# Peptides against a protein of PDB entry 5JXT: the designs that were tried, part 31

Target 1, 319 residues: chain A of PDB entry 5JXT
Amino acid sequence: SLLPKKEINVYIGMSEMQVKWYQKILEKDIDAVNGAGGKRESKTRLLNIVMQLRKCCNHPYLFEGAEPGPPYTTDEHLIYNAGKMVVLDKLLKRIQKQGSRVLIFSQMSRLLDILEDYCVFRGYKYCRIDGSTAHEDRIAAIDEYNKPGSDKFIFLLTTRAGGLGINLTTADIVILYDSDWNPQADLQAMDRAHRIGQTKQVVVYRFVTDNAIEEKVLERAAQKLRLDQLVIQQGRAQVAAKAAANKDELLSMIQHGAEKVFQTKGAFGTMAEKGSQLDDDDIDAILQAGETRTKELNARYEKLGIDDLQKFTSESAYE

## One batch from the design tools (peptide; aimed at target 1 L78 E116)

Design b2_p16_1_s4 (made by RFdiffusion4, then SolubleMPNN; from b2_p16_1, 5 letters changed)
Fold by OpenDDE base, seed 3:
Structure b2_p16_1_s4 (fold): chain B 319 residues (1-319), chain A 16 residues (1-16)
Amino acid sequence: as target 1 above (319 residues)
Amino acid sequence: MKEELDKKAQEILDKI
């Protein structure tokens, strides 16, 4: 029988470079971040800030010219300049050592380019599929990954491209490097490994930048997922989950953790303490803390009714 | 160096 998937949110501190870039993104639009734009502030401007902050949480090199150079060579800087890469690098070593195979999903095809450079740098054999991949090349990549005795350890996918009805049950680990605004897209990604024909316990690691906008993206996705479940259960098809965040919701998301980011000199959390020198115990501590926070997050939304789930609880930027 | 890196980062972000 298919075992239930284990889902763990992995909360990851920003690197020093990420903190610096996150501060600068907020500073560039400080009037919008402070809500001083009032009625004149466009939803488009707030969405742009959200997108830049999400890029920063994924990798600073998603900004053109942000990569250190010359020389423009891939080295350890690709890893230590992004908290998610530091954790990914340690986690992948563990995953490989245990004889698992991994799907890595992102919303950003440009992040897959960075992950390709990383795979080459570490000598990880991989397959890739994104939105631009031709149908025949997708089939070839899937077949190459799924073949008996495949030497391909990693499959890199955009969440949307991976959401196609493909079977990747030859992987047992799923890493969501970032989260979709639509939790169903992430579920569809997980269901590539968590499907009939899977013989192992599927484990899903969802990377979340701690004290940043990504926590609010995750909370909103969890809220929406619970709302969708309750609507199905209660037969209330007319409860359109407000799919798009309003201006105030976007502003609250941008403000989340901003004060602490401005006060921070250097990196956050384990990235400040250990940097790229995370050991196996540090990874276990991150995963254990993540499992606890995941249970707490789920328990928060399980108790809420439809009417409560329709309200964006702006826990104030001051808690 | 730190100020130059700060200026470079600002110049990059100003183009976004």
Scores: peptide ipSAE 0.234, ipTM 0.813, DockQ to the pose 0.026
OpenDDE base, seeds 1, 2, 4, 5: peptide ipSAE 0.007, 0.005, 0.000, 0.013; ipTM 0.467, 0.397, 0.379, 0.424; seed 5 fails the geometry check

Design b2_p16_2 (made by RFdiffusion4)
Pose (drawn by RFdiffusion4):
Structure b2_p16_2 (pose): chain A 317 residues (1-241, 244-319), chain P 16 residues (1-16)
Amino acid sequence: SLLPKKEINVYIGMSEMQVKWYQKILEKDIDAVNGAGGKRESKTRLLNIVMQLRKCCNHPYLFEGAEPGPPYTTDEHLIYNAGKMVVLDKLLKRIQKQGSRVLIFSQMSRLLDILEDYCVFRGYKYCRIDGSTAHEDRIAAIDEYNKPGSDKFIFLLTTRAGGLGINLTTADIVILYDSDWNPQADLQAMDRAHRIGQTKQVVVYRFVTDNAIEEKVLERAAQKLRLDQLVIQQGRAQVAAAANKDELLSMIQHGAEKVFQTKGAFGTMAEKGSQLDDDDIDAILQAGETRTKELNARYEKLGIDDLQKFTSESAYE
Amino acid sequence: SEKPLHLKKREEEKEE
């Protein structure tokens, strides 16, 4: 029995420093922010703003010249200058206290570099797979974290790094520092720990910058995820739109017994006998329209799970 | 005091 994973959006604010940088990004190209300029502009200008705001929502130290002036030290400012780091510090502290281990995913390798400095600062044992990591390296990194009684606690990965089917069930908590544009990428990262061999409840925390660009980014991905489900669930429809033996058999046998019973004429003919007054015609049309409504209202309401014929129906016996 | 590892990596990338 594999427990369904708990996925939680943790909505996070921004530090005073992030606001300064967030405002500068928006100011440096306020024209494009207010939707100015021609409609012919290429997508490049706006996408550059998206990248900067994404970096800013992650950590201000991703911008050169942002970390407090030289010389540079690795201290508490690495935590309190990014809202996500403040939430993560207490979250990681609580995670270790309850005997849990955690996989931390990110889109940007430069952010895992910042998380490296954090792990060394707090004394956390950790592993990293980068996507810019050789094959033999990440094999050892997987094994080191999966070793029984492992020294490690945190596993730093990029959402895409490892490839398909790698197993990290020796962890039961997943933290998505930032989200991906396609939902299948984040969903695959969660399934590094949420797969066969996982014994404990998998909990996934997704850091989202509330009232900023990442909240809006998230709604789109949730929509695209919902669209994918509808396509996959309806993937049976085109194969259904020939005729089975039973389908052909049912068409022929339908009402055949009543036909054999009949010596004279059938229904509409036996009761009225090829002569029809106005009242008889009106009853035929009223009964038909009623049947027509009930038939259409029944089938236009159905779903794929009702129309889909099982392959075992072809096993006529 | 020492420089952060993430800055050292960026300096190396810039030199490349």

Design b2_p16_2_s1 (made by RFdiffusion4, then SolubleMPNN; from b2_p16_2, 9 letters changed)
Fold by OpenDDE base, seed 5:
Structure b2_p16_2_s1 (fold): chain B 319 residues (1-319), chain A 16 residues (1-16)
Amino acid sequence: as target 1 above (319 residues)
Amino acid sequence: MKVPRYLLKLEEEKAA
């Protein structure tokens, strides 16, 4: 029988470089961040800020002029300059040692480009699929990954491209490097490994940058997922969750953790304490804390009714 | 062997 999947949110501090770039993004549009534009503030401007902050949470090298060079090199700086990469690097070693195989999902094809350079640097054999991958090349990559005795350890996928009906039950670990605005897209991605034919316990690690916009992206995704479930259960099809965040919701998401980011000198949390020197005990502590926070987050939204779930209030997630 | 993304970018910038 298929075992239920285990899902863990992994809360990760920003590197020093991420903090600096996060500050720079906020400072560039400080009037919008402070809500000084009021009703005149462009929703498009706020959406752009959100996208830049999400890029920062993924990797600072997604910005022009962020990567150190010339000379440009693939080296340890690719890892230590992004909190998610530091955690990923440790987790992948553990996963490989356990004889597991891993799917890594992202919303950003340009992040997959970084992850490919990382895979080459670490000597990890991988496959890749994104939205630009030709149908024939997609089939070839899936077949190569799923082949009996395949030496491919990692499959790199964009969440949407990986969600398209494929079977990847030869992997038992799923890493969501970032989250989709639609929680159903992430579920569809997980279900590539969590299907009939899976023989192992599927574990899903969802990376979430702590004290940043990604916490609010996660909260909104959890809220939407619960609302979708309740709407289906109650037959209230007319309660279409407002698919797009309003201006006030976007502003609240941008403001989340911004003050603490401005006050921070250096990295955040475990990234400040250990940086790239995370050991196995530090990873276990991060995973345990993540499991606790995941249970708490789910328990908050399970108690909410449809009317409460329609209100995106920053307060209702912390009450 | 995959060409590093930064080298590909530099090639695109030279071709433009």
Scores: peptide ipSAE 0.198, ipTM 0.781, DockQ to the pose 0.217
OpenDDE base, seeds 1, 2, 3, 4: peptide ipSAE 0.029, 0.027, 0.152, 0.028; ipTM 0.608, 0.554, 0.742, 0.608

Design b2_p16_2_s2 (made by RFdiffusion4, then SolubleMPNN; from b2_p16_2, 8 letters changed)
Fold by OpenDDE base, seed 4:
Structure b2_p16_2_s2 (fold): chain B 319 residues (1-319), chain A 16 residues (1-16)
Amino acid sequence: as target 1 above (319 residues)
Amino acid sequence: VETPAYLLRREREKAE
């Protein structure tokens, strides 16, 4: 029988470079961040800020002129300048030693480019599929990954391209490097490994930048998932899940953790204390804290009714 | 000389 998935949110501090770029993004649009634009502030401007903050949470090298150089080099800076890469690097080493194989999903093809450079730098053999991958090349990559005795350790996928019904049950670990606004897209990604033919316990690691916009993206995704489940259970097809965040929701998401980010000199949390020098005990502590916070998050939304889940107010999560 | 990560990414971005 297929074992249930174990999903763990992995809460990761920003690197010093990420904090600097996160501050810069907020400062560039400070009037919008402070809500000073009022009714005149465009939803498009807020969505752009959200997208820049999400890019920062993924990797600062997604911004032009962020990568150190000249000279430009492939080196440890690719890892230590992004909190998610520091955790990924340690986690992949553990996963490989366990004889597991891993799917890594992102919303951003440009992040997969960074992950390819990382794979080459660490000597990890990989496959890649994104939205631009030709059908024939996609089939070839899947077959190469799934073949008996495949030397491919990692499969890099965009969440949407990976969602298209493929079987990757030869992997038992799923890393969601970032989250989709639609929690169903992430579930569809997990279901590439968690499907008939899987023989191992599937473990899903969802990376979440701590004290940043990604916590609110995660909360919104969890809320939406619970709402979708309740709507299906109650047969109430008429509950138009407000598919898109309103302006006030977007503003609240942008403001989340912003004050602490402005006050922070250097990196956040464990990244400030140890940086790239995370050991196995630090990873275990991060995973344990993540498992606890994941249970707490799920328990919060499991108690909410449909009417509460339709309100994206910070207040309704504390009642 | 291994092609720096930055150049490899720029070449990919130009091919899209």
Scores: peptide ipSAE 0.143, ipTM 0.760, DockQ to the pose 0.307
OpenDDE base, seeds 1, 2, 3, 5: peptide ipSAE 0.061, 0.019, 0.042, 0.035; ipTM 0.659, 0.516, 0.664, 0.654; seed 3 fails the geometry check

Design b2_p16_2_s3 (made by RFdiffusion4, then SolubleMPNN; from b2_p16_2, 9 letters changed)
Fold by OpenDDE base, seed 3:
Structure b2_p16_2_s3 (fold): chain B 319 residues (1-319), chain A 16 residues (1-16)
Amino acid sequence: as target 1 above (319 residues)
Amino acid sequence: VKVPAYLLKREAEKAA
């Protein structure tokens, strides 16, 4: 029998560099962040801010001129400048020691480029598939990863490329490095490992930058997923979940945690206390806190009806 | 660091 997947949101503080870049992104378009454009504000302008903030949450080196250099060499700076990389680096060591194999998903192909550099730097053998990968190369990468006795530890995928119905049941760990706006895309990614032929407990780690826009992306995705489930269960095909965030929702998401980001001179949370010197106990504490917050998040949305889920998207913008 | 005007208002309201 296929065991139920265990899903854990891993809440991760920003590095000092991420805080500085997050501040810089907000400052660059401060009038839009203040809502000064009102009804005339471009939705595209707000979506651009959201996209830059999400890039910052993933890795500062997604911005031109952020990488230290010349020389542009891969070093420990690739890890300590992004909270998600610090946690990933420790988590992958644990995953490898337990004899597991891992799928890492991202929305951003340019983040996969950073993860390739990281894999080379740490000596992790990997496969990669993204939207640009040729069909034959995809087959070859999947076969190389899935072969008996494969030395490939990591599979790097864009979430959309992983959605193509492929079987990766030779992995038992899934890391969602970021979240899709559509929770179904993330589910389809998880289902590459969590399907018929899996013999292990599948564990899904969803990385979420704490006190940042990604918490609101996650909340919105959880709301949408619950709404989609209720619509299917009730046969109410007409409840088109308002799929696209409105301007006020986007503004609320941009403003979330911004006060604390502007007040912060260093890193956040465990990144401020230990930075790259996380030990196994720190990882256990992060995972345990994440498991608690995941249960709380799920319990919040499980109690809501269709009408409540439709209203909640409007009220959370006014508080 | 240019703090957003909405944050400056909240700080002023908390200090009042």
Scores: peptide ipSAE 0.047, ipTM 0.617, DockQ to the pose 0.010
OpenDDE base, seeds 1, 2, 4, 5: peptide ipSAE 0.034, 0.042, 0.006, 0.046; ipTM 0.565, 0.550, 0.360, 0.628

Design b2_p16_2_s4 (made by RFdiffusion4, then SolubleMPNN; from b2_p16_2, 9 letters changed)
Fold by OpenDDE base, seed 4:
Parts: structure tokens; C-alpha cells; sequence
Structure b2_p16_2_s4 (fold): chain B 319 residues (1-319), chain A 16 residues (1-16)
């Protein structure tokens, strides 16, 4: 029988470089961040800020002029300048050592470009598909990954491209490097590995930048998922969850952790203490803390009714 | 349509 998937949110501190870039993004639009834009603040501007902050949470090299160079060489800087890459780099070593194979999902094809460079740098054999990948090349990549005795360890996918009904049950680990605004897209991505034909325990690691906008993206996604479940269960088809965040919701998401980011010198959390020198115990601690916070997050939303889930609560899951 | 970078790399490695 297919074992239930284990889902763990992995809460990751920003690197020093990410903190600096996160500050710069907020400072550039400080009037919008402080809500001073009033009626003139466009939803489009707030969505742009959200997108830049999410890029920063993924990798600072998603910004022009962020990568050190010339020469532009792939080196350890690709890893230590992004908290998610530091954790990914350690986690992939464990995953490989245990004889597992991994799907890595992102919303951002440009992040997959960075992950390709990382895979080459570490000598990880990989496949890739994204929204721009031709249909024939997608088939070829899937077949190459799924073939018996495939030497491909990693499959890099954009979440939406990976959601297209494909079978990747030859992988047992799923890393969501970032989250979709629609939790169903992430579920559809997980279901590429967690499907009939899977013989292993599927484990899903969802990377979440701690004290940043990604916590609010996750909370909103969890809220929406619970609402969708309750609507189905209660037959309340009229509860169209407003799929699009309003201006105030976007502003609240942008403001989340902003003050602490402005006050921070250096990196956050375990990234401040250990930087790129995470050991096996540090990873175990991060995963255990993540498992606890995941249970707490789920327990919070399980107690909420439809009426509460329809309201964007500015209250963090931890207040 | 441009092939994915990894497929281009694999094709290069097979020709070398």
C-alpha cells in the first residue's frame, strides 16, 4: 500500500547577503512598506515587492549585479549566500547517502538555473523541466530520470510544469524550494512522487525562509487549503475563497518580519551561528524544529472554522 | 525551442 507522505516545513534563516538584499528591497519601496502610499499605492506595486522579497528568500543571485564577479565562476559562494542552498547542500548529501532520489520544485525557472549550476558544481546528475521545456524534451527528461538504473539523482522542476500529471515515483524525496500561492499546485507536485507505484516512504521538505514573507505565503496557502477542504466537506460551494490577496493582505505580508530584518546585522538563526558549516546535528535540529512548527501550524488551521479562514488574520501563527 | 541546458550538456558529454 502507498504510505502516507510525511510533510515537514524546513524553516531556514537568511544568509547575510539575503538580509542585505531584503533590506535593500524594503528600503527602495519604504513608503509602500510603511503603508504611506495610501490610496495611490497600486496592488501591482505591492505584488512586485512581494515578488522581489520571494526572489531574495530563494537566492540573492536572482538580482542583477548580485553575483560576485568577474570572473563569474560557480563556487561555494553560490551556496553560502543563500540559506536555502546551505540547507539543501547538506540535505542532498544525506538523501544521496541513504540511496534516495529527489525532486526539487520551484516557482522560478531562474532559480532552477542556479540549481543547475549547483548540481554541476557538486557533480550531481540531474534532469530539468520547466514551463519553457518542449513537450518532447519533457518526455525525454522524464524517461531518462525514470529509467531502471538511472544515474540521475535530482530532478529540477518548476511546480506548475511538474504538476502536469507525470509519474516520478522513482523519487521518494520531494523538496519544495519555494511555495506556490495555490497549495493545490504544491500538492500536485508532491503527487508526482506520492502516487501508485511508489514503494518508499515519500518525504516532502518545504523550505520556508524564517522571519520573512515566505512564512506568510505558507500561512496563506495553509489557510486556503483548509478552507478548500472545509468547503468540500460542508458542501458550501458559495464560499469562493478570494483567490487573490487584497492590498492590505499584501501589505501585511510585506511587513512581516521587516522590522527585525532592518535591525539585523549579519545572518539569521542557524545561519548566523554556523553559516555554511552546518553539521549533521544542525540539520537534525532544523528538521526537528521544522516538524514541531509544522504540527503547530496544522493544528492552528484545523481549529479554525470557515468564517475565520475567510479572514486574513494579520496575527502570525506564533502570536 | 531551445533544449534544456542539461540536455545540451549531456549531448556534449556524449560527443566527447
Amino acid sequence: as target 1 above (319 residues)
Amino acid sequence: VKKPKYLLRLEKEKKE
Scores: peptide ipSAE 0.031, ipTM 0.592, DockQ to the pose 0.051
OpenDDE base, seeds 1, 2, 3, 5: peptide ipSAE 0.007, 0.018, 0.024, 0.026; ipTM 0.299, 0.438, 0.552, 0.541; seeds 2, 5 fail the geometry check

Design b2_p16_3 (made by RFdiffusion4)
Pose (drawn by RFdiffusion4):
Structure b2_p16_3 (pose): chain A 317 residues (1-241, 244-319), chain P 16 residues (1-16)
Amino acid sequence: SLLPKKEINVYIGMSEMQVKWYQKILEKDIDAVNGAGGKRESKTRLLNIVMQLRKCCNHPYLFEGAEPGPPYTTDEHLIYNAGKMVVLDKLLKRIQKQGSRVLIFSQMSRLLDILEDYCVFRGYKYCRIDGSTAHEDRIAAIDEYNKPGSDKFIFLLTTRAGGLGINLTTADIVILYDSDWNPQADLQAMDRAHRIGQTKQVVVYRFVTDNAIEEKVLERAAQKLRLDQLVIQQGRAQVAAAANKDELLSMIQHGAEKVFQTKGAFGTMAEKGSQLDDDDIDAILQAGETRTKELNARYEKLGIDDLQKFTSESAYE
Amino acid sequence: PVTKPLFVEKREEEEE
C-alpha cells in the first residue's frame, strides 16, 4: 500500500532587499511592464523580465553586486535576505527533528550553489546532482543517500537532473524551492521519493512567492496539468469512433423474438391497420419526440467510462 | 577567519 502524497503550497513573502531588486527589475523596463510598445515585439523582452523576477523570487544573491559589500562572508544574511530561505530554515530544522529526510529541487543550479553554502553553514550533510553531473558521479550520489544508516540529510537536485526512474525512497519529504513551467517535471521530482519502496507518507512542499510572479506562474501550470488529465482520460475516444460480433449480433437479435411471435402486422400497423387519422399521427409524433428527448438527454450527458467497450466484450461466449 | 562564499568563487570562475 503506497500512501498518496501530500502536496502543499507554502505561500511566502519577500524580504526588504528583494523588494528593492524587484522594483528595479520592473523599473528598468517599465514600458514593457505596462504593456507599451508595439504588438510586433518578439517574446524575448518580456521573457527576460520573467527570468529576473524568477531569480529575484528565489534569492537576491543571484544578481551580481547584491550580496553585502566586500569582503564577502557566509553568515545569517544568507538566510534572512530571501523569504524562501527564512521559511526553509525552520522547515529543515523541523524536518530533522522528526527524523525525516528531504529532497530539495530547483530550476537554477546557481541556487543550489547558494543552498550548498547554507548546508555547510548549518553543518548539514548533503548530496547534490546537478544535471551538469557525470553519470558515475550521480550513481554514487544516489547510493550515498540511499545507504542504510546514511550520514546525509538533504539532497539537492535540479528538477531535470537525474533522469527517469532514479530512486530516492530513503527520503519522505520533498521541497520544491521553485516550480517548473511543465507540471510533469515537478511531478517527476516528487516521484523520486514517492514510488514503490517508500514506506512513509511522502509530503511535498512547494515554495510560492505570494502576490508576485510565482503565484501567477503556478496557476498556469495547474491549468496545463488539468488539461493533460482531460486529454489522457479521453485518450480512449478516438479508437472507439468497426463493429464487434456482439454489436452486430445485438442489432439483428433486437426485437427478433417479438417478430417471430407476430402473425399479422407489427405494432403501429396492427393497432391501426395502414389507415391513419389525424389523431393517430399526432400520437405517433408526440410519442417519438418524447422518446427522442429522453434518448438524447441520456447519451449527451455520458462520459468516456460509459462508452468505452472493454476488450473482454469481444470474448463472446 | 573570513571565508568567501563558494557561490561567489564559482561565479568568478565562470566569468574567467

Design b2_p16_3_s1 (made by RFdiffusion4, then SolubleMPNN; from b2_p16_3, 11 letters changed)
Fold by OpenDDE base, seed 1:
Structure b2_p16_3_s1 (fold): chain B 319 residues (1-319), chain A 16 residues (1-16)
Amino acid sequence: as target 1 above (319 residues)
Amino acid sequence: PIVVPKYILRREREKA
């Protein structure tokens, strides 16, 4: 019988470099961030800010002039300059020692490019599929990963390219490096490992940058998922979930954690305390805290009715 | 907008 998947949100602090870039993104559009643009502020401007903040949460080298160089070197700086990479690096060592195999999903093909350099740097053998991967190359990569005795430890996928029609039950760990705005896309990604033919407990780690835009992306995705479930259960097919965030919702999401980011001179949380020197106990503490916050998040949305789930509860970013 | 260049793998940059 297929065991239920275990899902854990992994809340990760920004590196010092991420904090500096997050500040620069907010400062560039500070009038929009402060709501000073009023009715004249374009939804497109706010969506661009959200996109840049999400890139920062993934890796600062997703910005021009952020990567140290020339000369460009493959070194530990690829890891310590992004909180998610520091946690990923420790987690992958543990996963490998356990004899597990891992799918890593991202929304950003350019993050997969960084993860390829990381895999090469750590000597991890990998497969890759994104939205540009030809159909034949996709089949070849899947077959190479799934073959008995495959030396491929990691499969790198864009969430949407990996979401359709493939079986990857030879992996038992799923890492969502970032989240889709549509929670169904992430579920479809998990279902590549959590399917008929899986013999192990599937564990899903969802990386979430703490005190940043990604917490609000996660909350909105959880809210939408619960609403979709209730609509199906109650037969209320006409409850069009407002699919697109409005301007005020986007502004509230941008403002979330912004003040604390401006006040921060270094890294956040465990990244400030330990940085790249995270040990196995630090990882266990992060995973335990994540499991607690995941249960709390789920319990918050399980109590809400359809009418409450249609209201974007902007907790004020200043409360 | 912050222009994000296409990331080039280090192994590809060293061959170019």
Scores: peptide ipSAE 0.421, ipTM 0.721, DockQ to the pose 0.073
OpenDDE base, seeds 2, 3, 4, 5: peptide ipSAE 0.021, 0.285, 0.023, 0.023; ipTM 0.630, 0.757, 0.638, 0.581

Design b2_p16_3_s2 (made by RFdiffusion4, then SolubleMPNN; from b2_p16_3, 10 letters changed)
Fold by OpenDDE base, seed 2:
Structure b2_p16_3_s2 (fold): chain B 319 residues (1-319), chain A 16 residues (1-16)
Amino acid sequence: as target 1 above (319 residues)
Amino acid sequence: MIVTPRYVLRREEEKA
C-alpha cells in the first residue's frame, strides 16, 4: 500500500548576504513598504516587491551584480551566501547516504541554473526539466532518471513543468525549494513521487525562509488549501477562493519580518550562529523544529470554518 | 581552470 507522504516545513534563516539584499529591496521601495503611497501604490508595484523578496529568499545571485567576479567561479560561496543552499547541501549528503533519490522543485528556472552548477560542483549526477524543455528532451530526461540502476541522484524541475502528469516514483524525497501561490501546484509536484509504483515512504521538505515573505506565502497557501477542501466538502461551489492577493494582503506580506530584517546585522537564526558549518545535529534540530511548526500551522487552519478562512487574518502580521 | 558558472553564461546570453 502507498504510505501517506510526510510533509515538513524547513524554516531557514537568511545568510548575511541575503539580509543585505533583502534590506536593499525594502529600502528601494520604502514608501510602498510603509504604505505611504496610499491609494496611489499600484498592485503591480507591490507584486514586483514580492517577486524580488522571493528571489532574495531563494538566492542573492538571482540579482545582477550580486555574484562575486569576474572571474566568476563555482565554489563554496555559492552555498554559504544562501541559507537554503546551506541546508540543501547538508540534507542532500544525508539523503544520498540513505540511498534515497530526490526531486528538487522551484518556481524559478534561474534558480535551477544555480542548482545545476551546485550539482556539478558537488559531483551530483542530475536531470533537469523546466518550462522551455522540449517534449522529446523531457521524455529522455524522465527515462534516464527512472531507468533501473540510474546513476542520476537529483531531478531538478520547475514546479509547473513537474505538474504535467509525469511519473517519478523512483524518487522518494521531494524538496520544494520554494512554494507556489497555488498549493495545488505544489501538491501536483509532490504527486510525481507520491504515486502508484512508489515503494518507499515519500518525504517532502518545504524550504521556507524564516522571518520573511515566504512565511506569509506559505500561510496564504495553507489557508487557500483548507478553504478549497471545505468548499468541496460542503458543496458550496460558489465560494470562489480569492485566487489573487489584494493590495492590503500584499502589503502585509511585504511588511512581515521587515523591521527585524532592518535591525539585523549579519545573518538570521541558525545561520548567524553557525553559518555554513551546520553539523548533523543542527540539521536534526532544524527538521524537528520544522515538524513542530508544520503541525502548529496545520492545526491553526484545521479549526477554522469557511467564514474565518475568507477573512485574511492580518493580525498575525503585527506580532 | 576557472569554469564560469552556467547561470552566469545563460544570463550573458539573455543580455545579448
Scores: peptide ipSAE 0.503, ipTM 0.911, DockQ to the pose 0.651
OpenDDE base, seeds 1, 3, 4, 5: peptide ipSAE 0.373, 0.339, 0.379, 0.314; ipTM 0.859, 0.845, 0.856, 0.832; seed 4 fails the geometry check

Design b2_p16_3_s3 (made by RFdiffusion4, then SolubleMPNN; from b2_p16_3, 10 letters changed)
Fold by OpenDDE base, seed 3:
Structure b2_p16_3_s3 (fold): chain B 319 residues (1-319), chain A 16 residues (1-16)
Amino acid sequence: as target 1 above (319 residues)
Amino acid sequence: PIVVPRYVLRLEEEKA
């Protein structure tokens, strides 16, 4: 029988470099961030800020001129300059030691480029599929990954490209390096490993940058998922979940954690305490804290009715 | 050997 998947949100502090870039993104558009633009502020401008902040949460090298150099090098700086990479690097060592195989999903093909460089740097054998991958090359990559005795440890996928009905049940670990605005896209990604033919416990690690916009992206995704479930259960097909965030929702998301980011000198959380020197106990603590916060997040939305879930509960950016 | 990141190489190719 297929075991239920275990889903854990992994809350990760920003590196010092991420904090600096996050501050710069907010400062560049400070009037928009403070809501001073009022009715004149374009939704497009807010969406652009959101996208830059999400890029920062993924990796600062997604920005032009962020990578240290010339000379440009693939080295430990690729890891320690992004909190998610620090956690990923430790987690992958554990996953490999356990004899597991891993799917890594991202929304950003440019992040997969960084992950390829990382895989080469660490000597991890990998496959890659994104939106530009030809159909024949996708089949070849899937077959190479799924073959008996495959030396491919990692499969790198864009969430949308991985959603295309493929079977990857030869992996038992799923890492969502970032989250889709549509929670169904992430579910479809998980269902590549969590499917008929899976023989292991599927574990899904969802990386979430702590004290940043990604927490609000996650909350919104969880809210939408619960709403979609309730609409299906109640037969209320007409409750069009307002698919697109409004301006106020986007502004609230941008403002979330911004004050603490401005006050921060250095890195956040475990990244400030340990940086790249995370041990197995630090990873266990992060995973345990993540499991607790995941249960709390789910329990928050399970108690809400359709009408409550349609209201974006902006817990004030000031709590 | 200094391995130039593929990410950087691709960005340079997109600019050329």
Scores: peptide ipSAE 0.299, ipTM 0.807, DockQ to the pose 0.663
OpenDDE base, seeds 1, 2, 4, 5: peptide ipSAE 0.028, 0.026, 0.011, 0.254; ipTM 0.617, 0.539, 0.310, 0.780

